# Peptides against a protein of PDB entry 2XVC, part 31

Target 1, 50 residues: chain A of PDB entry 2XVC
Amino acid sequence: ITERELLDYIVNNGGFLDIEHFSKVYGVEKQEVVKLLEALKNKGLIAVES

## One batch from the design tools (peptide; made by RFdiffusion4, then SolubleMPNN)

Design b2_p20_3_s1 (from b2_p20_3, 7 letters changed)
Fold by OpenDDE base, seed 2:
Structure b2_p20_3_s1 (fold): chain B 50 residues (1-50), chain A 20 residues (1-20)
Amino acid sequence: as target 1 above (50 residues)
Amino acid sequence: VEKLRELLKEGKPVPVKVTE
């Protein structure tokens, strides 16, 4: 999965991301999801809450 | 969803509620 794909998922999901759920459904390692989130955050594309 | 897309288009960060 790419950063853009994760961003699109987040947008289409109303700005919510359950990492465990996402990992389970899409077969992406939780570590990879976190890595992508951090990249998106560092690029100013997302503002992570919680 | 459209509101979030507009933020992205405007170069503003999309707020994301993350849970693990």
Scores: peptide ipSAE 0.768, ipTM 0.932, DockQ to the pose 0.980
Fold by OpenDDE base, seed 3:
Structure b2_p20_3_s1 (fold): chain B 50 residues (1-50), chain A 20 residues (1-20)
Amino acid sequence: as target 1 above (50 residues)
Amino acid sequence: VEKLRELLKEGKPVPVKVTE
């Protein structure tokens, strides 16, 4: 999965991301999801809440 | 969803609630 694909998922999901759920459904390791989120955040594309 | 798309279009960060 790419950063853009994850961003699109987040937007289409109303700005919510359940890492555990996403990992199970899409077969992406949790650490990979976290890595992508950090990249998106550092690029100013997302503002992580919680 | 449309509001979030607008933010992205405007180059503004999309707020994301993350749970693990």
Scores: peptide ipSAE 0.767, ipTM 0.932, DockQ to the pose 0.986
Fold by OpenDDE base, seed 4:
Structure b2_p20_3_s1 (fold): chain B 50 residues (1-50), chain A 20 residues (1-20)
Amino acid sequence: as target 1 above (50 residues)
Amino acid sequence: VEKLRELLKEGKPVPVKVTE
């Protein structure tokens, strides 16, 4: 999964991301999801609220 | 969703609630 794909998912999901759920559904390792989130955050594309 | 898309288009960060 790419950063853009994750971003699109977040937007389409109303700004919510359950890492465990996402990992199970899309077969992406939790650490990979976290890595992508960090990248999105560092680029100013998202603001993590929790 | 539409509001979030607008933020993205405006170059503003999309707020995300993350749970593990």
Scores: peptide ipSAE 0.767, ipTM 0.932, DockQ to the pose 0.962
Fold by OpenDDE base, seed 1:
Structure b2_p20_3_s1 (fold): chain B 50 residues (1-50), chain A 20 residues (1-20)
Amino acid sequence: as target 1 above (50 residues)
Amino acid sequence: VEKLRELLKEGKPVPVKVTE
């Protein structure tokens, strides 16, 4: 999965992301999801809450 | 969803609630 794909997922999901759920459903390792999130955050594309 | 897309268009970060 790419950063853009994850971003699109987040947007289409109303701005919510359950890492555990996403990992299990899409077969992406949790560490990878976290890494992508951090990249998106560092690029100013997302603002992570909680 | 459209509101969030507009944020991206405006170059503003999309707020994301993350849970693990």
Scores: peptide ipSAE 0.767, ipTM 0.931, DockQ to the pose 0.984

Design b2_p20_3_s3 (from b2_p20_3, 8 letters changed)
Fold by OpenDDE base, seed 2:
Structure b2_p20_3_s3 (fold): chain B 50 residues (1-50), chain A 20 residues (1-20)
Amino acid sequence: as target 1 above (50 residues)
Amino acid sequence: VDELRALLEAGKPVPVVVTE
């Protein structure tokens, strides 16, 4: 999965991402999802809410 | 979705709630 694909998923999912759920549904390793998120964040494309 | 898409296209970060 690409950064853009994950970003699009997030947008289409209303700004919510359940890493475990996403991993299971799309077959992407959790660690890979986290790496993509960090990349998106560092590029200023997303702001992770805590 | 449209609001978030607008942010993205405007060069603003999309707020994301992440759960693990």
Scores: peptide ipSAE 0.777, ipTM 0.930, DockQ to the pose 0.941
Fold by OpenDDE base, seed 1:
Structure b2_p20_3_s3 (fold): chain B 50 residues (1-50), chain A 20 residues (1-20)
Amino acid sequence: as target 1 above (50 residues)
Amino acid sequence: VDELRALLEAGKPVPVVVTE
């Protein structure tokens, strides 16, 4: 999965991401999802809510 | 969805709630 694909998923999912769920459904390793999220955040594409 | 897409296309970060 690409950064753009994950970003689109987040947008289409209303700004919510359940890493465990996503990993299971899409067969992407959790660490890979986290890596993609960090990349998106560092690029200013997303802001992870606390 | 449209609102979030608008932020993205406007160059603003999309707020995301992440759960493990």
Scores: peptide ipSAE 0.777, ipTM 0.930, DockQ to the pose 0.934
Fold by OpenDDE base, seed 4:
Structure b2_p20_3_s3 (fold): chain B 50 residues (1-50), chain A 20 residues (1-20)
Amino acid sequence: as target 1 above (50 residues)
Amino acid sequence: VDELRALLEAGKPVPVVVTE
């Protein structure tokens, strides 16, 4: 999965991402999802809400 | 979706709620 694909998923999913769910459904390791999120954040493409 | 897409295309960060 690419950064753009994950970003598009987030947008189409209403700005919500369940890492465990995503990992199970798309067969992507949780660690990989986290790395992609960190990259998106560092590039200013997303802002993780707390 | 359209609202978030507009942010992205405008160069603004998309707010994301993350759950593990």
Scores: peptide ipSAE 0.777, ipTM 0.930, DockQ to the pose 0.933
Fold by OpenDDE base, seed 3:
Structure b2_p20_3_s3 (fold): chain B 50 residues (1-50), chain A 20 residues (1-20)
Amino acid sequence: as target 1 above (50 residues)
Amino acid sequence: VDELRALLEAGKPVPVVVTE
């Protein structure tokens, strides 16, 4: 999965991301999801609230 | 969804609630 694909998922999911759920459903390692989130945050594309 | 898409198009960060 790419950064853009994860960003689109977040937007289409109303700004919510359950890492455990996402990992389970899409078969992506939790560490990879966290890595992508960090990249999106560092680029100013997302702001993690909690 | 439209509101969040508008943020991106305006160059503003999308707020995300992350849970485990």
Scores: peptide ipSAE 0.775, ipTM 0.929, DockQ to the pose 0.947

Design b2_p20_3_s4 (from b2_p20_3, 6 letters changed)
Fold by OpenDDE base, seed 5:
Structure b2_p20_3_s4 (fold): chain B 50 residues (1-50), chain A 20 residues (1-20)
Amino acid sequence: as target 1 above (50 residues)
Amino acid sequence: VEELRKLLEQGKPVPVIVTE
C-alpha cells in the first residue's frame, strides 16, 4: 500500500483509522500502517488527534 | 469526506482519529 492510498482511505473513512481493523481487511501489517501514518504526518498531510 | 478533501487540496493536514 502507498502513502496516497492510505491517505485516501482515511479521507474516505471520515478521518478515522482503526489500525487493527485496517490490518485485517487489507492484509497490511500494523507496523507498516504505523510507518505510513508517520510518513504522512511528517509530510504535513495528516494530524493525528489521539 | 468532501470537507476533508478540501483541507488536503488546500495543503492543510487532515485530522485523523487513530485507534488500535
Scores: peptide ipSAE 0.782, ipTM 0.933, DockQ to the pose 0.958
Fold by OpenDDE base, seed 2:
Structure b2_p20_3_s4 (fold): chain B 50 residues (1-50), chain A 20 residues (1-20)
Amino acid sequence: as target 1 above (50 residues)
Amino acid sequence: VEELRKLLEQGKPVPVIVTE
């Protein structure tokens, strides 16, 4: 999965991301999802709230 | 969804609630 694909998912999901759920549904390792999130955050594309 | 896309188009960060 690319950064853009994850960003699009987040947008289409109303700004919510359940990492465990996403990992299970899309077959992406949790650590990969986290890395993509960190990249998106560092680029100013998302503002992460936990 | 459209409002979030507008943020992105405006170069503003999309707010994301993340749960693990």
Scores: peptide ipSAE 0.782, ipTM 0.933, DockQ to the pose 0.974
Fold by OpenDDE base, seed 4:
Structure b2_p20_3_s4 (fold): chain B 50 residues (1-50), chain A 20 residues (1-20)
Amino acid sequence: as target 1 above (50 residues)
Amino acid sequence: VEELRKLLEQGKPVPVIVTE
């Protein structure tokens, strides 16, 4: 999964991301999801509120 | 969804609630 794909998922999911759920459904390691989130955050594309 | 897309298109951060 790419950063853009994760960003699109977040947007289409109303700004919510359940890492455990996402990992299970899409077969992506939780660590990878966190890595992508941090990249998105560092680029100013998302603001993590939780 | 549309409001979040507008933020993104405006170059503003999309607010995300993350749960584990």
Scores: peptide ipSAE 0.782, ipTM 0.933, DockQ to the pose 0.962
Fold by OpenDDE base, seed 1:
Structure b2_p20_3_s4 (fold): chain B 50 residues (1-50), chain A 20 residues (1-20)
Amino acid sequence: as target 1 above (50 residues)
Amino acid sequence: VEELRKLLEQGKPVPVIVTE
């Protein structure tokens, strides 16, 4: 999955992301999801709240 | 969804609630 695809998923999911759920459903390692999130955050595309 | 898309297109960060 690409950064853009993850971003689009987040937007389409109403701004919510359950990493464990996403990982299980889409077969993406949790650490990879986190890495993508960090990239999106560092680029100012998302503001993580948790 | 549309509101979040608007933020993104405006160059504003999309707020994301993350859970693990």
Scores: peptide ipSAE 0.782, ipTM 0.933, DockQ to the pose 0.982

Design b2_p20_4_s1 (from b2_p20_4, 6 letters changed)
Fold by OpenDDE base, seed 4:
Structure b2_p20_4_s1 (fold): chain B 50 residues (1-50), chain A 20 residues (1-20)
Amino acid sequence: as target 1 above (50 residues)
Amino acid sequence: KNKLKIKLTEKGKKYLEEER
């Protein structure tokens, strides 16, 4: 999965992301999801609210 | 946390707009 694909998913899901659920559904390792999120944060594209 | 609430920044919103 790409950063853009993850970002699109987040937007389409109202900003909510369940990492465990996402990992199961899309077959992406949890640590990979976290790395993508960190990249998005570091690029200033997202903020984690909760 | 396993479940997160994520908000787009202004930069993020513009990024999506540009790439669509």
Scores: peptide ipSAE 0.668, ipTM 0.877, DockQ to the pose 0.915
Fold by OpenDDE base, seed 1:
Structure b2_p20_4_s1 (fold): chain B 50 residues (1-50), chain A 20 residues (1-20)
Amino acid sequence: as target 1 above (50 residues)
Amino acid sequence: KNKLKIKLTEKGKKYLEEER
């Protein structure tokens, strides 16, 4: 999965992301999801809450 | 369940707009 694909998913999911659920559905390791989120955050594209 | 709330920044919104 690419950063863009994850970003699109987040937007289409109302801004919510359940890493455990996403990992199960898309077969992406949790650490990889976190890595992508960190990249998006570091690029200033997203703000993570909760 | 522990859901994260992720908000697009203005930069993020601009990025999506430009890439679409």
Scores: peptide ipSAE 0.667, ipTM 0.874, DockQ to the pose 0.785
Fold by OpenDDE base, seed 3:
Structure b2_p20_4_s1 (fold): chain B 50 residues (1-50), chain A 20 residues (1-20)
Amino acid sequence: as target 1 above (50 residues)
Amino acid sequence: KNKLKIKLTEKGKKYLEEER
């Protein structure tokens, strides 16, 4: 999964992301999801609010 | 399990528009 694909998912899901659920459904390791989120955050593209 | 709430920043919105 790419940063763009994760970003698209987040937007299409109303800004909500359950990492555990996402990992199970899409077969992506949780640490990989976190890595992608950190990249998006560090680029200033997203803010994690909760 | 925790559900994260993620906000698209203005920079993110611009990025998304430019990539479409």
Scores: peptide ipSAE 0.667, ipTM 0.875, DockQ to the pose 0.814
Fold by OpenDDE base, seed 5:
Structure b2_p20_4_s1 (fold): chain B 50 residues (1-50), chain A 20 residues (1-20)
Amino acid sequence: as target 1 above (50 residues)
Amino acid sequence: KNKLKIKLTEKGKKYLEEER
């Protein structure tokens, strides 16, 4: 999965992301999801509110 | 536990506009 694909998912899901759920459903390792989120955050594209 | 609420920044919104 790419940063863009994850970003699109987040937007289409109303900004909510359950990492455990996402990992199970989409077959992406939790650490990979976190890595992508960190990248998006570091690029200033998202803010994590939880 | 692993559930997050994520907000697009203005930069993020512009990024999506230009990449769509």
Scores: peptide ipSAE 0.668, ipTM 0.875, DockQ to the pose 0.900

Design b2_p20_4_s2 (from b2_p20_4, 8 letters changed)
Fold by OpenDDE base, seed 1:
Structure b2_p20_4_s2 (fold): chain B 50 residues (1-50), chain A 20 residues (1-20)
Amino acid sequence: as target 1 above (50 residues)
Amino acid sequence: KDKLKIKLTEKGKEYLKKAE
């Protein structure tokens, strides 16, 4: 999955992301999801809460 | 915690509006 694809998912999901759920459904390792989130955050495209 | 709330920034909104 690409950064853009993850960003699209987040937007389409109302900003909510369950990493464990996403990992199981899309077959992406949890650490990879976190890596992509960090990239998006570092680019200033998202802010992560919780 | 695996459940996160993520806010799209104005920069993020601008990014989505641009063609790649």
Scores: peptide ipSAE 0.658, ipTM 0.870, DockQ to the pose 0.844
Fold by OpenDDE base, seed 2:
Structure b2_p20_4_s2 (fold): chain B 50 residues (1-50), chain A 20 residues (1-20)
Amino acid sequence: as target 1 above (50 residues)
Amino acid sequence: KDKLKIKLTEKGKEYLKKAE
């Protein structure tokens, strides 16, 4: 999965992301999801609220 | 926990408008 694809998913889900659920559904390792989130955050594209 | 609430920034919004 790419950063763009993850970003699209987040937007389409109202900003909610359950890493465990996402990992299971899309077959992406949890650590990879976290890595992508960190990249998006560091680029200033998202803010993780909680 | 694994459940997060994420906000799209203005920069993120502009990013989505651009073609890859």
Scores: peptide ipSAE 0.659, ipTM 0.872, DockQ to the pose 0.803
Fold by OpenDDE base, seed 4:
Structure b2_p20_4_s2 (fold): chain B 50 residues (1-50), chain A 20 residues (1-20)
Amino acid sequence: as target 1 above (50 residues)
Amino acid sequence: KDKLKIKLTEKGKEYLKKAE
């Protein structure tokens, strides 16, 4: 999964992301999801609220 | 923990409007 694909998912999911759920559904390692999120955050594209 | 609430920034919104 790419950063863009994850970003699209987040938007389409109302801004909510359950990392464990996402990992199970899409077969992506949790650490990979976190890595992508950190990349998006570092690029200033997202802010993690909770 | 694993359940997060994420906000798209203005920069993020602009990013999504652009074609890759």
Scores: peptide ipSAE 0.658, ipTM 0.871, DockQ to the pose 0.839
Fold by OpenDDE base, seed 5:
Structure b2_p20_4_s2 (fold): chain B 50 residues (1-50), chain A 20 residues (1-20)
Amino acid sequence: as target 1 above (50 residues)
Amino acid sequence: KDKLKIKLTEKGKEYLKKAE
């Protein structure tokens, strides 16, 4: 999954992301999801609220 | 915590809009 695809997912999911659930459903390692989130955050595109 | 609430920033909104 790309950063853009994850961003699209987040938006389409109302901003909610369950990393464990996402990992299971999409077959992406949790650390990879976190890596993508960190990239999005570092680019200033998202803020993690909880 | 694996369950996160993520906010799209204005920069993020601009990014998505530009990429459309």
Scores: peptide ipSAE 0.659, ipTM 0.872, DockQ to the pose 0.932

Design b2_p20_4_s3 (from b2_p20_4, 7 letters changed)
Fold by OpenDDE base, seed 3:
Structure b2_p20_4_s3 (fold): chain B 50 residues (1-50), chain A 20 residues (1-20)
Amino acid sequence: as target 1 above (50 residues)
Amino acid sequence: KNKLKIKLTEKGKKYLEEAR
């Protein structure tokens, strides 16, 4: 999964992301999801509110 | 389990629009 694909998912899911659920459904390691989130955050594209 | 709430910043919104 790419940064863009994760961003699209987040937007399409109303801004909510359950990393455990996402990992199970899409077969992506939780570490990879976190890596992508960190990239999006470091690029200033997202802010994690909870 | 923890559900994260993620906000798209203005920069992110611009990025998304431009990428479409």
Scores: peptide ipSAE 0.673, ipTM 0.880, DockQ to the pose 0.816
Fold by OpenDDE base, seed 1:
Formats: structure tokens, C-alpha cells, sequence
Structure b2_p20_4_s3 (fold): chain B 50 residues (1-50), chain A 20 residues (1-20)
């Protein structure tokens, strides 16, 4: 999965992301999802809230 | 379940708009 694909998913999902659920459904390791999120955050494209 | 709420910044919105 690419940063763009993850970003599109987030937008299409109303901004909500369940990392565990996403990992199970899309077969992407949790650490990889986190890595992509950090990249998006570092680029100033998203803000993450717990 | 632990859902994260992710908000697009203005920069993020611009990015998507330009990329599409």
C-alpha cells in the first residue's frame, strides 16, 4: 500500500482508522500502517488524534 | 477497539485536489 492509497482510504472512511482492523482486512502489517501515517504526518498532510 | 481520528490539513486537502 502507498501513502496515497492510505490517504484515500482515510478520507473515504470519514477520517477514522482502526489500525488493527485495517491490518486484518488489507493484509498490511500494523507497523507499516504506522510508518505510512508518520510519513503523511511529517509531510504536514494529516493530523492524528487518539 | 481503538480508532484513530485523522484530520486532513489544508495542505492535505490541496494535495488531494492537485493529485486528482
Amino acid sequence: as target 1 above (50 residues)
Amino acid sequence: KNKLKIKLTEKGKKYLEEAR
Scores: peptide ipSAE 0.673, ipTM 0.879, DockQ to the pose 0.807
Fold by OpenDDE base, seed 2:
Structure b2_p20_4_s3 (fold): chain B 50 residues (1-50), chain A 20 residues (1-20)
Amino acid sequence: as target 1 above (50 residues)
Amino acid sequence: KNKLKIKLTEKGKKYLEEAR
């Protein structure tokens, strides 16, 4: 999964992301999801509120 | 539950706009 694909998912999901659920549904390692989120955050594209 | 709430920044919005 790419940063763009994850970003699209987040937007389409109202900003909510359950890492465990996402990992199971899309077959992406939890560590990879976290890595992508950190990249998006560090690039200033998203803000994590929770 | 481990649900995160994520918001798109203005930069993020622009990024999506440009990439679409």
Scores: peptide ipSAE 0.673, ipTM 0.880, DockQ to the pose 0.831
Fold by OpenDDE base, seed 5:
Structure b2_p20_4_s3 (fold): chain B 50 residues (1-50), chain A 20 residues (1-20)
Amino acid sequence: as target 1 above (50 residues)
Amino acid sequence: KNKLKIKLTEKGKKYLEEAR
């Protein structure tokens, strides 16, 4: 999954993301999801609220 | 349950618009 694809998923999912659930459903390692989130955050594209 | 709530920043919103 790319950063853009993850970003689109987040938007389409109302901003909610359950990393474990996402990992299981989409077959992406949890550490990879975290890495992508960190990239998006560091680029100033997202803010993690909770 | 460790569900995250994520918001797009203004930059993020602009990014999506720009990429559409």
Scores: peptide ipSAE 0.673, ipTM 0.879, DockQ to the pose 0.814

Design b2_p20_4_s4 (from b2_p20_4, 7 letters changed)
Fold by OpenDDE base, seed 4:
Structure b2_p20_4_s4 (fold): chain B 50 residues (1-50), chain A 20 residues (1-20)
Amino acid sequence: as target 1 above (50 residues)
Amino acid sequence: KDKLKIKLTEKGKEYLKKEK
């Protein structure tokens, strides 16, 4: 999955992301999801609220 | 934690508009 695809998913899901659930459904390892989130955050595109 | 609430920044919103 790409950064853009993950961002689109987050937006379409109202900003909510369950990493464990996402990993199981989409077959993406949890650490990869975290790395994509860190990239989005470092680019200033997202903020993690909770 | 695995359950996160994520907010789009203004930069993020602009990014989505530009790439669509």
Scores: peptide ipSAE 0.654, ipTM 0.872, DockQ to the pose 0.922
Fold by OpenDDE base, seed 1:
Structure b2_p20_4_s4 (fold): chain B 50 residues (1-50), chain A 20 residues (1-20)
Amino acid sequence: as target 1 above (50 residues)
Amino acid sequence: KDKLKIKLTEKGKEYLKKEK
């Protein structure tokens, strides 16, 4: 999964992301999801609220 | 906690607008 694909998912999901759920559904390791989130955050594209 | 609420920044909105 790419950063853009994850970003699109987040937007399409109303800004909500359940890492465990996403990991199970898309077969992406939780640590990889976190890595992608960190990349998006570091680029200033997202802010993690809760 | 695995359930997160993520806000798209203005920069993020600009990014999506340009890439679509």
Scores: peptide ipSAE 0.653, ipTM 0.872, DockQ to the pose 0.917
Fold by OpenDDE base, seed 5:
Structure b2_p20_4_s4 (fold): chain B 50 residues (1-50), chain A 20 residues (1-20)
Amino acid sequence: as target 1 above (50 residues)
Amino acid sequence: KDKLKIKLTEKGKEYLKKEK
């Protein structure tokens, strides 16, 4: 999965992301999801509220 | 925590528009 694909998912899901659920459904390691989130945050594209 | 609420920033919105 790419940063763009994850960003699209987040938007389409109303901003909600369950990392455990996402990992199971898409077969992506949890640490990889976190890495992508950190990249998006560092680029200033998202803010994590919880 | 695994369940997150994420806000798209203005910069993020512009990014999506430009990359589309």
Scores: peptide ipSAE 0.653, ipTM 0.872, DockQ to the pose 0.937
Fold by OpenDDE base, seed 3:
Structure b2_p20_4_s4 (fold): chain B 50 residues (1-50), chain A 20 residues (1-20)
Amino acid sequence: as target 1 above (50 residues)
Amino acid sequence: KDKLKIKLTEKGKEYLKKEK
């Protein structure tokens, strides 16, 4: 999964992301999801609110 | 906690628009 794909998912899911759920559904390791989130955050594209 | 609430910043919105 790419940063863009994850970003699209987040937007389409109302900003909510359950890492455990996402990992199971999409077959992406949780660490990879976190890595992508951190990249998006560091680029200033997202802010994690919780 | 694995359940997160994420905000798309204005920069993020701009990014998405450019990437369409």
Scores: peptide ipSAE 0.654, ipTM 0.872, DockQ to the pose 0.926

Design b2_p20_5_s1 (from b2_p20_5, 9 letters changed)
Fold by OpenDDE base, seed 5:
Structure b2_p20_5_s1 (fold): chain B 50 residues (1-50), chain A 20 residues (1-20)
Amino acid sequence: as target 1 above (50 residues)
Amino acid sequence: SNRLRIKVDEEKYKEYLEEL
């Protein structure tokens, strides 16, 4: 999965992301999801609230 | 839990879409 795809997912999911659920459904390792989130955060595209 | 609330910067999101 790409940063763009994850970002679009978050937007379309109302801004919520369950990492464990996402990992299981999309077959992406949890650490990879976190890596993508960090990239998006570093670009100023997202802020993690919880 | 692994559930997160993510705030998306709408302006930056639109700019990001344009750059791709």
Scores: peptide ipSAE 0.632, ipTM 0.866, DockQ to the pose 0.841
Fold by OpenDDE base, seed 1:
Structure b2_p20_5_s1 (fold): chain B 50 residues (1-50), chain A 20 residues (1-20)
Amino acid sequence: as target 1 above (50 residues)
Amino acid sequence: SNRLRIKVDEEKYKEYLEEL
């Protein structure tokens, strides 16, 4: 999965992301999801809230 | 489960889409 694909998913999912769920459904390692989120955050595209 | 709330910068998102 690419940064673009993850970003599009987030937007289409109303801004919500369950890393565990996403990992299971899309077969992407949790570490990879976090890596992509960090990249998006560093570009100022997103802000993460827990 | 651990659901995160992601805030997307709409302006930057549009600019990002235009670049790709």
Scores: peptide ipSAE 0.634, ipTM 0.867, DockQ to the pose 0.756
Fold by OpenDDE base, seed 4:
Structure b2_p20_5_s1 (fold): chain B 50 residues (1-50), chain A 20 residues (1-20)
Amino acid sequence: as target 1 above (50 residues)
Amino acid sequence: SNRLRIKVDEEKYKEYLEEL
């Protein structure tokens, strides 16, 4: 999965992300999801509120 | 909870989409 695809998912999911659920559904390792989130955060595209 | 609340910067998102 790409940063773009994850970002689009977050937007279309109302800004919510369950890493465990996402990992199971899309077959992406949890650490990979976290890596992509960090990249998006560093670009200023997202902020993790909780 | 494992559910994260993520805020998206709408301006940067738009710019990002335009680049791709």
Scores: peptide ipSAE 0.633, ipTM 0.866, DockQ to the pose 0.784
Fold by OpenDDE base, seed 3:
Formats: sequence, C-alpha cells, structure tokens
Structure b2_p20_5_s1 (fold): chain B 50 residues (1-50), chain A 20 residues (1-20)
Amino acid sequence: as target 1 above (50 residues)
Amino acid sequence: SNRLRIKVDEEKYKEYLEEL
C-alpha cells in the first residue's frame, strides 16, 4: 500500500483508522501502517489523535 | 481500543493529489 492509498482510505473513512482492523483486512503489517502515518504526518498532511 | 482519529489538512491534501 502507498502513502496516497492510505491517505485516501483515511479521508474516505471519516478520518478514523483502526490499525489492527486495517492490518487484518488489507494484509499490511501494523508497523508498516505506522510508518506510512509517520510519513504523512511529517509532510504536514495529517495529525494523529488517540 | 486501537482506533485513531486522524485530522487531514484538506488544502495540503488537494495540493498533494495534484502533484501526483
């Protein structure tokens, strides 16, 4: 999965992301999802809340 | 339990998409 694909998913999912669920559904390692989120955050595209 | 709330900068998002 690319940064763009993850970003599009987040936008189309109302800004919510369940990493565990996403990992299971899309077959992406949780650490990879976190890596992509960090990249998006570093570009100023997103802010993550928990 | 593992749910994150992510805020997206809409303007940057639009510009980002246009650059790709």
Scores: peptide ipSAE 0.633, ipTM 0.866, DockQ to the pose 0.783

